Peptides against a protein of PDB entry 9GMZ. Designs and how they scored, part 22

Target 1, 343 residues: chain A of PDB entry 9GMZ
Amino acid sequence: TGFPLELLTRPATERLAYFENYTVAHPRLKEVYEILMRTIAEPAGASFIFVYGASGVGKTTLRLRVEQKLTELALPKLESDRARVPVVGIEAIAPESRYFNWKEYYTRALITLEEPLIDHKFDYGVRGISRDNFGKINVESKVVAPALRRALENALIHRHPDVFFVDEAQHFGKVASGYKLQDQLDCLKSLANMTGILHCLLGTYELLTFRNLSGQLSRRSVDIHFRRYCADSPEDVQAFKSVLLTFQQHLPLAETPNLVDHWEYFYERTLGCIGTLKDWLKRVLSDALDREATTITLKDLQKRALSVAQCQKMFKEIQEGERQLSETEADVQNLRSALGLGA

## One batch from the design tools (peptide; made by RFdiffusion4, then SolubleMPNN)

Design b1_p9_4_s2 (from b1_p9_4, 6 letters changed)
Fold by OpenDDE base, seed 3:
Parts: C-alpha cells; sequence; structure tokens
Structure b1_p9_4_s2 (fold): chain B 343 residues (1-343), chain A 9 residues (1-9)
C-alpha cells in the first residue's frame, strides 16, 4: 500500500512530514527490535545493552520504536502509578572539549526523565533544581555535577524506567585518552548499579572500544549488532531492493519514481544503511516538493547523494568495525573448538 | 506509522 493519495493536495510541509514520520520495518530493524525488546523484558542480570552498527543503519529509529512500544505497554500501569516513567531516551552530545560534560549530561537526562506532563512531582533533595509554573525543570548554574548525579539517581529510582537509552553513545569515548574512557564507563556502570536501571547504549562501531576496555562490563552486558545490508548476500540485496520498493510507494509524489531499477546506485551511496537511504530520499523529496515536481529523477538523486569520498570514508569505518567483530567471532570459535565444543 | 517491507519481485 502506498501513501494516502490525499497528501497530493496537501501542503509540502505535510507531505514531507508524512515521509519523515513513517518507518519502513526492514528485516534487520525487525530482528534487532525483537532482540532488544526481549532483552529489556528479560535482562537476566545485565546492566547494559550495547547496540552498535554503522552510522545511518537506523539505530535512532530502533530506539524511537522501542520507546514507543514500551510506553504503549506501560499505559495501563501508568494510570495507577503516576510516578512511573516507562522509558527514558537521550542523545549523547559530542563534547566541544576533550572532556565529556557530565553536568550537561545529568541535566539533560533529568529534564528528559522529568517531563512536564508527569503528575507526580517530587523533591530531588538538591537546592537549585526547581520546576516553573509549566512544570519545566530549571537547573541553576550553581548546581554541581555530583549533586545533579544524585538528583538523577533519585529520579531514576523513583520513576523506575524499564530502560535508559543513550543514543550516539560513542561520544562518551571522545576523550583525550583511553584511561578517561574507562572512567566514563565506570561512571555509567556506577549509575546503572546505584539505580538498578538497565542502560542501553546505541552507537557506531566506536562502541566496540568501550566493550574491549571493560572486561567487567562484558559480564553484565548484552551486545546487539545492527548490521547493514551486504551486497555479497543475495538475501540482503533482495531485502534492500524491497526497502527501495517500499520507499518509492511512500514518496508523496504524483508519479511514483522507479528507485528499484537504480538499486546499485542507492547501495553505492548508502553502503546498505537504511537510515542513510531515508535521509537521502528525504532531502530529494524536500527539493522536489519545493519545485512542485511530479516525481524525482536520477539527476535529483545525484544532486543530494553523498560524495564518493564520503562513502569511502564511511565504508572504511564500517570495514574496521566488521573486522573487529569477525575477529571476535573467530576467537569464540577457536575457544569452543579448544574446549571440545562444537563450533 | 510503521510500514511493512513489500517484497521486490
Amino acid sequence: as target 1 above (343 residues)
Amino acid sequence: MVVEVEPAK
């Protein structure tokens, strides 16, 4: 089924919003979604979930869909428990400095957790944290990071989310030294331990560096690899073509563009990453709507494509991540074989 | 809205 035909008579803003707001449930997204939902429901003593994959694979889309589902599942309980928040999701910001800004992180986490619409308000026990008349949290500049941490810990305990999501979590690793990276992980670990809240870190393959640095986290973490589609897999190619078919049907244009016939070009410029594909098509759709165009052409696609140089850079980053995982898998197989276990 | 992937022929 395609887009609602009524959209063709709607403003460009509504047509673009339709495309922005829909999600293609592609096979890899479904697989990772199911694994993640199951892991959140049954963490089996895990304190962390790591979701890693290429930039633009669709991790943010995954997060948002899980957040939506967890909220939906919690609704019946939220009617009676006005203090509970089912899920918290934040995006980690790349620090401008060589040091991660924990004060900002705690502030943003607290603001996100303490939504204005939550009926039950509580005292954080920290001076300089207040709510305005609209229920918005205000944190005074004088409040120090340790106090904000305590406020967040108390809020997490009181609100008891099923999971705390941190998107773009590789930004915790953007510190001047590997030692400081360990300190950041230990800080996150302590927050998870103190609150009893499961943390899910979503990010690029740079998250593998986090996994490798903390042998102690490995025992209490679940790893989820969000793979791209690979051109060397006939199944993956077919899935990618099916995604293109679905996108072409959901572009709110008068004439349906033939994206599938250009699948190799789409693959070349997305590396099999569906988020990258969606963002590309969004840009092209926006341009088409601005021109009141009836369709999109290959020239329109080419105008908004990532450059070959960008794709080459992204591909190197992907290959390094995939290599590290492949080596780990080989090490596991070697260990199993050495133990007399089947590979 | 979540859209199921239609199989390409």
Scores: peptide ipSAE 0.155, ipTM 0.862, DockQ to the pose 0.448
Fold by OpenDDE base, seed 4:
Formats: structure tokens, sequence, C-alpha cells
Structure b1_p9_4_s2 (fold): chain B 343 residues (1-343), chain A 9 residues (1-9)
């Protein structure tokens, strides 16, 4: 199976868009997707889902696929309930200042929740929040963060999404000196409790700090580890090679490049992260299309690869996260042994 | 578009 051959006669923009919109259903993505979909359908009193893993493992792809599926599944109900939004997803922004900008977060969440295409207009109960002539939310500069929070709480209650996604959620951990990370968690917990909406936080291994700080969140959270492929596992190496084979068949080029023969180099520069691999191939494909090239070469790959220094930094962050998880698993085994439960 | 992984030989 490969890309539609008619793409070879299409503009570079359409060929690139095909590859961008293409998703490889790799084993780890499928596994985490099924766990996440099941957890959203049956949260069992959970208020939070934490999805953590390496940067570039594919968390944003996971989110977008779950959002698409939840929207598709909700379509029959949306015909009768015009106020409902099936799912809402935002990306947390890294603060420019020393503290997380809650005013900006609430504003972006409101804008995302209230797409112009929603027929049923809602009154947020807050002065200075209006819809423009295009149905876009306008938030006046005078509106303070506590008022925006109340508006978001009311909007989430009224629209009643099955889940609220926050991508790059490790940015909540970027607090100023003197602010407690606990206060950020208490804000999120309060929002989930006040709205009754399930929150899914996707992020790096820095999210493990959130799990450890709140024994109250841990009782109401489900943890999902999105693992990378590991070179020390023959099964993971085979899965990674299979992903490379699938990508080489779906690059809309006249000559199919041999990516699989370079699997070690791809692994070295992606650390087994399929999102990093896709982004790399996207950059290389864009360059090839700009040159009207028939294929991609190792030199083309090298030109757009992450530097060794970038890979070393990313690998150190991964090793620290994997270590923290391994220690937690050991602590669980020690607790079970101490309770007289077999390991 | 979602594509299943083809097994590498």
Amino acid sequence: as target 1 above (343 residues)
Amino acid sequence: MVVEVEPAK
C-alpha cells in the first residue's frame, strides 16, 4: 500500500498536505489510543487523565485522533443537542513571564470552546465577553482572570464536553519563585470539580511532578505512559523499522526512498520517537518538493536532522523520566511485598 | 487518513 500515484502530478502544497495529514497507526499509538478512548468513555469517577511521554513521541497526534473520533461519535447527538461540544482541546503556552498566564489560558480555552459554527449562543454571565459579527469571542482587556475562570466554568458546564484536553501541560509547572506548583494543581482540580468535566493533561515526563505533589489528584487520576521505541527491545526495533517502511511508501515522491536500511541513523536522531521522525521527514519532503526531486537521499536527511547536541539533551530528559517511572514501579512492588501481596 | 503499519521484512 502506498500514496495515491495521482499526487505525483499535483502541486507541491497538495503533496506535502497529504503527508502532513497522514497518520501511521504504530503499535504504541494504537495501544495508548485504545486506553485513552476507553478511559474517556468510562472514567470511573476520575477527574484527570495524565498522558506523559518523551517530547516528540506523538502525544499531539494522539490528541488530534481522539478529538476527531469523539467528534465523529457525537455527531448523531449533536443534531438534537445544539449546545453540546463533544470535545475541546488546547495547547498550554510556555509563559513569557516568570508565571503561568491564567488570563491567557482561560481566554484561549473560551475561544476554542466557542467556535463560530456553534449555532446556540451562550451568555457567559461576565461583562466584557461578547461575540463579534463573525461569531468570534471578544474578551475586553478589563476582564480579570477570576471573571474569565467563571466564564470558562459556565461554558464548560453548558457545552458539556466528554473531555477537556490540555496539550504541553508541563507548562503549568513553570511557576514564579514563591508560587507553589500545588496552587496550579489546586486551580486545575477546582476547575474540573466545579464543571464536572474530565480533564486530560498531555505532556512530557515533567507531568510526573504533578502526580507526586497531589495525593488527592492521584486518587482521581488515570495515568497513561506513552512509551518511545527502545533499541534494546527486538520487538521495538522491528516496530520502528515497520514504521520507516510505512513512511517510505507514503512519501509522495517518484522514487521510493530506502529509509529502512538507515534505521540506526533514524533511531539515533529520533530516540525512537515517531512524532520526531514524522516532523523530520516532513522537513525533508518539503525540501525535496521545492527542488522537484524524484527522491530523498541520506544527505537530504542529514541536512534536516536534529544535531547530536539536541539529541543528547532530549535523551537526558527521557532517561530522567524513565528512571522516575522505574523507581515508582519499584516502590509499588516494595509496597506490595510489605503488604504480603506477591510481587 | 490513518494507515496501518506494514510489517518490515
Scores: peptide ipSAE 0.162, ipTM 0.867, DockQ to the pose 0.473
Fold by OpenDDE base, seed 2:
Structure b1_p9_4_s2 (fold): chain B 343 residues (1-343), chain A 9 residues (1-9)
Amino acid sequence: as target 1 above (343 residues)
Amino acid sequence: MVVEVEPAK
């Protein structure tokens, strides 16, 4: 089924919004979604979930879809428990300094937990945290990070989300020393332990460095690798072509563009990352709608493509991440063999 | 097999 044909008579903004909000449930996304949903439902004593993969693989899309689903599933319970928030999701900000800004992290987490629609007054036990007349949290600049942490701990306990999502979590690793990275891990671990709230960290392969530094987190973490599609796999190539076909059918244009015939070019400029593909097509669609074009052409695609240099850089980062995982898998196999566990 | 990538509504 393609896009609703009625969109062709609608404003460009609505046509673009349709495509933006449309999610292609591609095989890798579906697989990771199912694993993540199952792990959230049955964490089996895990305090952390690590979701790692290439930049632009679709981690943010995964998060948003899980947040939506958890919210939908919680609706019947929220009628009886007005204090409960089903899920909390934030994006970690890259530190401007060699230090992670915990004050900002805690503030953003608190603001996200306290959506205006939550009528339940909560005392954070911290002076300088208030609600405005619209129920929004106001945090005074004088409030220090330890006080904000206590406020967040209390809020997480009271709201009891099924999971706390942190997107772009590799930004926790962007610290000047391994010791500081360990302190950050210990801080997150302490927050998860004190609140009893499952944390899901989504990030690039740089998150592996963060994960591997804490042998203590490894015992209480679940790992989910969100893989890209690989051109050396016929099955992955076919899946990637199927994704292109689906996007082709869901571009709200008068004439269906032929994306599938250009699959190699799409692969070259996305590295098999569907998020990168969607963002590219969104830019091209926006340009086409601005021109009132009936379709998109290869020239339109080329205008908004990532440069070869950008793709080469991204590919190098992917190869390094995939190599680290392959080494880890080999280490696991070696460990199993050494333990007398079959391969 | 066209994996009917059903739009996750």
Scores: peptide ipSAE 0.048, ipTM 0.760, DockQ to the pose 0.136
Fold by OpenDDE base, seed 1:
Structure b1_p9_4_s2 (fold): chain B 343 residues (1-343), chain A 9 residues (1-9)
Amino acid sequence: as target 1 above (343 residues)
Amino acid sequence: MVVEVEPAK
């Protein structure tokens, strides 16, 4: 079943919003979703979950779907526990300096934890943290990072989310090398340990470098690889074509475009990343709606495609990440063999 | 809204 046909008579903004707000439940997204949901429910003493994969693979979509599901599952309990927040999700900011801005991180986390659906006023025990008339947290510029950390620790303990999501978590690794990176890892580890809150770090393959630097985090972490679709796998190609078919049916246009026949071009310009595909189609749909077009053409697709040079750069970054993971898998097999454990 | 993937023929 395609989009609701009534959308064809609706404003362009509503038609675009329909396409923005639906999620194609593609096989890799479902797989990673189920693993992540299970791990959140049963962390088995883990303090961290690492979700890594290509840029544009769909990590933000995964996070949003998990946040939605955790919220839905928590609703019956939230009626009795008015202090509880089911989930917290923030995006890590790229550092402007050689140092990660912990003050900004703590401030954003506090603001997100205290968004207005919670009637229960919490005293953070920190001067310069207040709520406005709408319940929104305001942090005065004079509040120092150690005070914000204590406020966040207290808020996380009090609100007791099932998980704390940090998107773009590779930005924690974009600090000065050596001792300072270990201090950042120890800071995150300490926050998770002090609060008892499970942290899920989502990021690119650059997150692997961050994960590998702490043997102590490795003992208390679960890894989830969000793979792209690979053109060398017939199953992955079929899944990618099926995603194109589904998008084709859900573009709110009078004439259904044939996306599937152009699957190779879509693959070339997305590298098998469904988030990149969705964002591309959103741009093309927006252009079509602005022109009151009945369909989209190959020329419309070409106008909004990533350049070959962009795709080549992205592909090189993906290949390096996939190589590092393959080497790690081989190292595990070698370790098992060396331990006398069968391969 | 979540949409299930339809198998391409």
Scores: peptide ipSAE 0.175, ipTM 0.870, DockQ to the pose 0.462

Design b1_p9_4_s3 (from b1_p9_4, 5 letters changed)
Fold by OpenDDE base, seed 5:
Structure b1_p9_4_s3 (fold): chain B 343 residues (1-343), chain A 9 residues (1-9)
Amino acid sequence: as target 1 above (343 residues)
Amino acid sequence: MRIEVEPAV
């Protein structure tokens, strides 16, 4: 099924918004979605879920889809429990300093958890945290990180989300010393344990450093690898082509562009990352709509493509992450063999 | 606007 043909008579803004809001349920996204949803439903004593994969693979899309689904599933219960928030999702900010800003993290978490639409005013028990007339949380500059933590703990307990998402979670790892990183992880672990709320950390392969630093986190975590599509896999190539086919059908243009015939070029400039692909197509679509173009050409694609140098940099980062995972898999096999469990 | 997930064809 393609885009609604009525969009061709709609403003460029609506046509762009359609494509922006469109999501291809590609195999890797479905797989990770199902694993994540199952793990959220049945954590089995896990306090953490780690979702790692390449930049632009679609982790934010995954998060938003899970947030939407958890919200939909919670709606019948939210009528009776108006204090409950079904899910909370934040993005970790890259620290301007070499140290993760916990004050900012807790503030953002509180602001996100306490969306204005929640009728129930909760007293955080912390002076300098208030709601404005619009129900938005305001945190005074005088409020210190330990107080914000207590407020967040209380809010998480009171709102009882099924999961707390932290996107771009690799930013927790940007601490100048391994010891400080452990302290950060212990802080997160303590927050999860004190609240009883499952935490899902989504990030790049830099998130694997978290797995390696804490054997205690590994015992209480579920790992989910959100893989890119690989050109050396015929199945992955076919899935990538199917994604291109779906996107070309959902570009609200008068003439369907032929994206599939250029699949190698799309692969070269996205590294098999569907988020990168979608963002590229959004830029190209925006340009086409601005020109009132009937279709997208290869020239239009080339104009908005990532440079070869950008792709080479991204590919090195991916290769390093994939290498670390393959080494870990080999280490597991070696450990199993050494334990006499067989390969 | 509801984000729709369509199955990959």
Scores: peptide ipSAE 0.006, ipTM 0.440, DockQ to the pose 0.606
Fold by OpenDDE base, seed 2:
Structure b1_p9_4_s3 (fold): chain B 343 residues (1-343), chain A 9 residues (1-9)
Amino acid sequence: as target 1 above (343 residues)
Amino acid sequence: MRIEVEPAV
């Protein structure tokens, strides 16, 4: 089962868009997807979901797939409830300053909640929030963060999404002090509690700091570890090779490239992260399409590969995150042992 | 957006 052969006669833009929109349902993605969907459906009193894993593991892909699925599942109900938004997804922006810009966060969240297709005019109860003639939300510069928060709380209550996604949520943690991180967590917790909306924070292993800082959040959070594929696991290596096979079949090129024979090189330059792999192949495909090439060569791959130095840096960040999780597991084991609960 | 599950090689 490969790409539609008719794509070979289509413009490079359509061929690239096909590959961009293609998603391999690899085992780790499927597992995390199933856990996440189940948790959203039955949060069991959880107010937060934390999805953490390596950069480039595929968290954004996971989010987008869940958003799509939740939207599809909600469609029959949206006909009767035109105010409802099934899901909201935003990406947290790295603060330019040592302080998280809550005003910008609330503004972006409000803009995202106000899809142009939503006919239902909501009064935010806040002066300086308006809709333009196209239904787009405009927030005046004079509107302060506490007012934007109230507007967002009201909007979330009114639209009642099944989940509020925040991608790159480690950016909440990029604050100069532990107390400010706690204040940010308390702010998010308060937003979730006031709205009754489940929040899902997706990010790097830096999200583990959020888990560790709030013993109170841990009681109302579900943790989902999105693991990379590990070269020390034969099963993970096989899964990674299968992903390469799938990608080579879905590259809209006249000649199917042999990616699988280069699996070690792909692993070396992706660290078992499928998002990193897809982004790499996308760049290489774009270059191949621009040249009207029939296939992708090893030289084409090498031209767009991450440098060894980049991979080494990424690997250190992964190892630190995996270590922190392993320590947490060991701490649980030690706690169980200390409690007289057998291993 | 197509999700394909291919059989393991």
Scores: peptide ipSAE 0.007, ipTM 0.449, DockQ to the pose 0.561
Fold by OpenDDE base, seed 1:
Structure b1_p9_4_s3 (fold): chain B 343 residues (1-343), chain A 9 residues (1-9)
Amino acid sequence: as target 1 above (343 residues)
Amino acid sequence: MRIEVEPAV
């Protein structure tokens, strides 16, 4: 069934919000979701989960789905345990300097962990951390990073989330060369160990560098590759077409656009990344709603498409990431073969 | 958030 037909009589803002809040349960998203949910439920001594994949593959959508599901599963327990937060998720900020801003990271994590709806006021044991009248955390500028870390450690222990999400986690690596990158990884490792909270780092293929730099993190990490759809796979092409079919049915327009007939053009301009596809369709839908258009045309699509130059750049970044993974898989196979373990 | 399963094409 497509979108609710009643949306056609609703304001453009509600029609757009419907599509924004709509998610296609495509095979790769479902697979990664199931693996991630299982790993969170049964971490088997892992302290970290790395979720890596192309920009625009849908990592943020994955995170939001897992956050929603963990919240739903926790609801019966939250009635008895008013201190518990089921999940916490932050986005890592790209550093403005050659140093990662740990003070900002800890502040954002504390603000996110301490949602206003939690009746249980926790004393952080840190002067200069307070709650406003709405329960929102306020951190005074005088509070130093080591004090904020202790506050976050205490808050994570007390709130006991099933997982701590860090989106755009490649930003930890952009700043640090050599020794400084190890220190950042050791800082994250120490936070996970001190709190006992599982950390999930979501990011681009740049996260693969973190896996290789710390043999100790590698032993306590689970890797999840969120793959794009590949045009050389008939199954992936079929899945991509099915996503287009689903999106065309869920665009709240009077006339259903034919997206599937243009699948090659959609593939060319998204590289098989469903997040990129959704963002493109969202921009095109917004333009169509602003014009009170009955449908979307190829010209409307072309107006909001990524340029060929942008796609070529993104494709090179994807190919480099996929190459690094393929080499790692081959190295594992070579190691297994060298150990006398069959393929 | 509405989650729909892909229809078969």
Scores: peptide ipSAE 0.007, ipTM 0.458, DockQ to the pose 0.636
Fold by OpenDDE base, seed 3:
Structure b1_p9_4_s3 (fold): chain B 343 residues (1-343), chain A 9 residues (1-9)
Amino acid sequence: as target 1 above (343 residues)
Amino acid sequence: MRIEVEPAV
């Protein structure tokens, strides 16, 4: 089924918004979604979930889909429990300094937990945290990080989300030393332990370096690898072509572009990452709509493609992450063999 | 938000 044909008579903004809000349910997304949903439902004493994969693989899309589903599942209970928030999701910001800004993190988390639609007033017990007339949280600059942490801990306990999502979590790892990185992990671990709230960290393969620093977190964490599609797998190539077919049907243009015939070029410039593909097509669609074009051409695609140099850089980062995982898998097999469990 | 399952190619 394609896009609604009525969109062809709609403003460019509405046509673009349709495509932006469209998601292909590709096999890797579905697989990771099911694993993540199951793990959230039955964490089995885990305090952390790590979701790692290439930049642009679709981790943010995964998060938003899980957030939506958890919200939907919670709706019947939210009618009676007006204090509950089913899920909270934030994006970690890259620190401008060599130090992670915990004040900003706690403030953003509090603001996200305390959306204006929640009629239930919560007293944080912290001076300088207030609600405006619209129910929006205001945090005064005088509020110190320990007080914000306590407010967040209390809010998380009171709102009791099924999971706390932190997207772009590799940004916790952007510190000047491995020691400071451990401090960030210990801080997050402490927050999860104090609140009893499951934390899900989504990030690039840089998140593996972060995970490996804490052997103690490994006992309380679940790992989910969100893989890209690989051109050496016939099944992955077929899935990638199917994604292209779906996207071409959902581009709100008068003439359906043939994306599938160019699958190798799309693969070359996305490395099998569907988020990168979607973002590329979104840029090209925007340009086409601005020109009132009837379709997208190969030349339009080429204008908005990542450069070969960008793709080569991204591919090296992916290969390093995939290598680290393959080594870990080999180590597991070696350990199993040494234990007499068989390969 | 629309989720479409990939058509078989």
Scores: peptide ipSAE 0.007, ipTM 0.463, DockQ to the pose 0.608

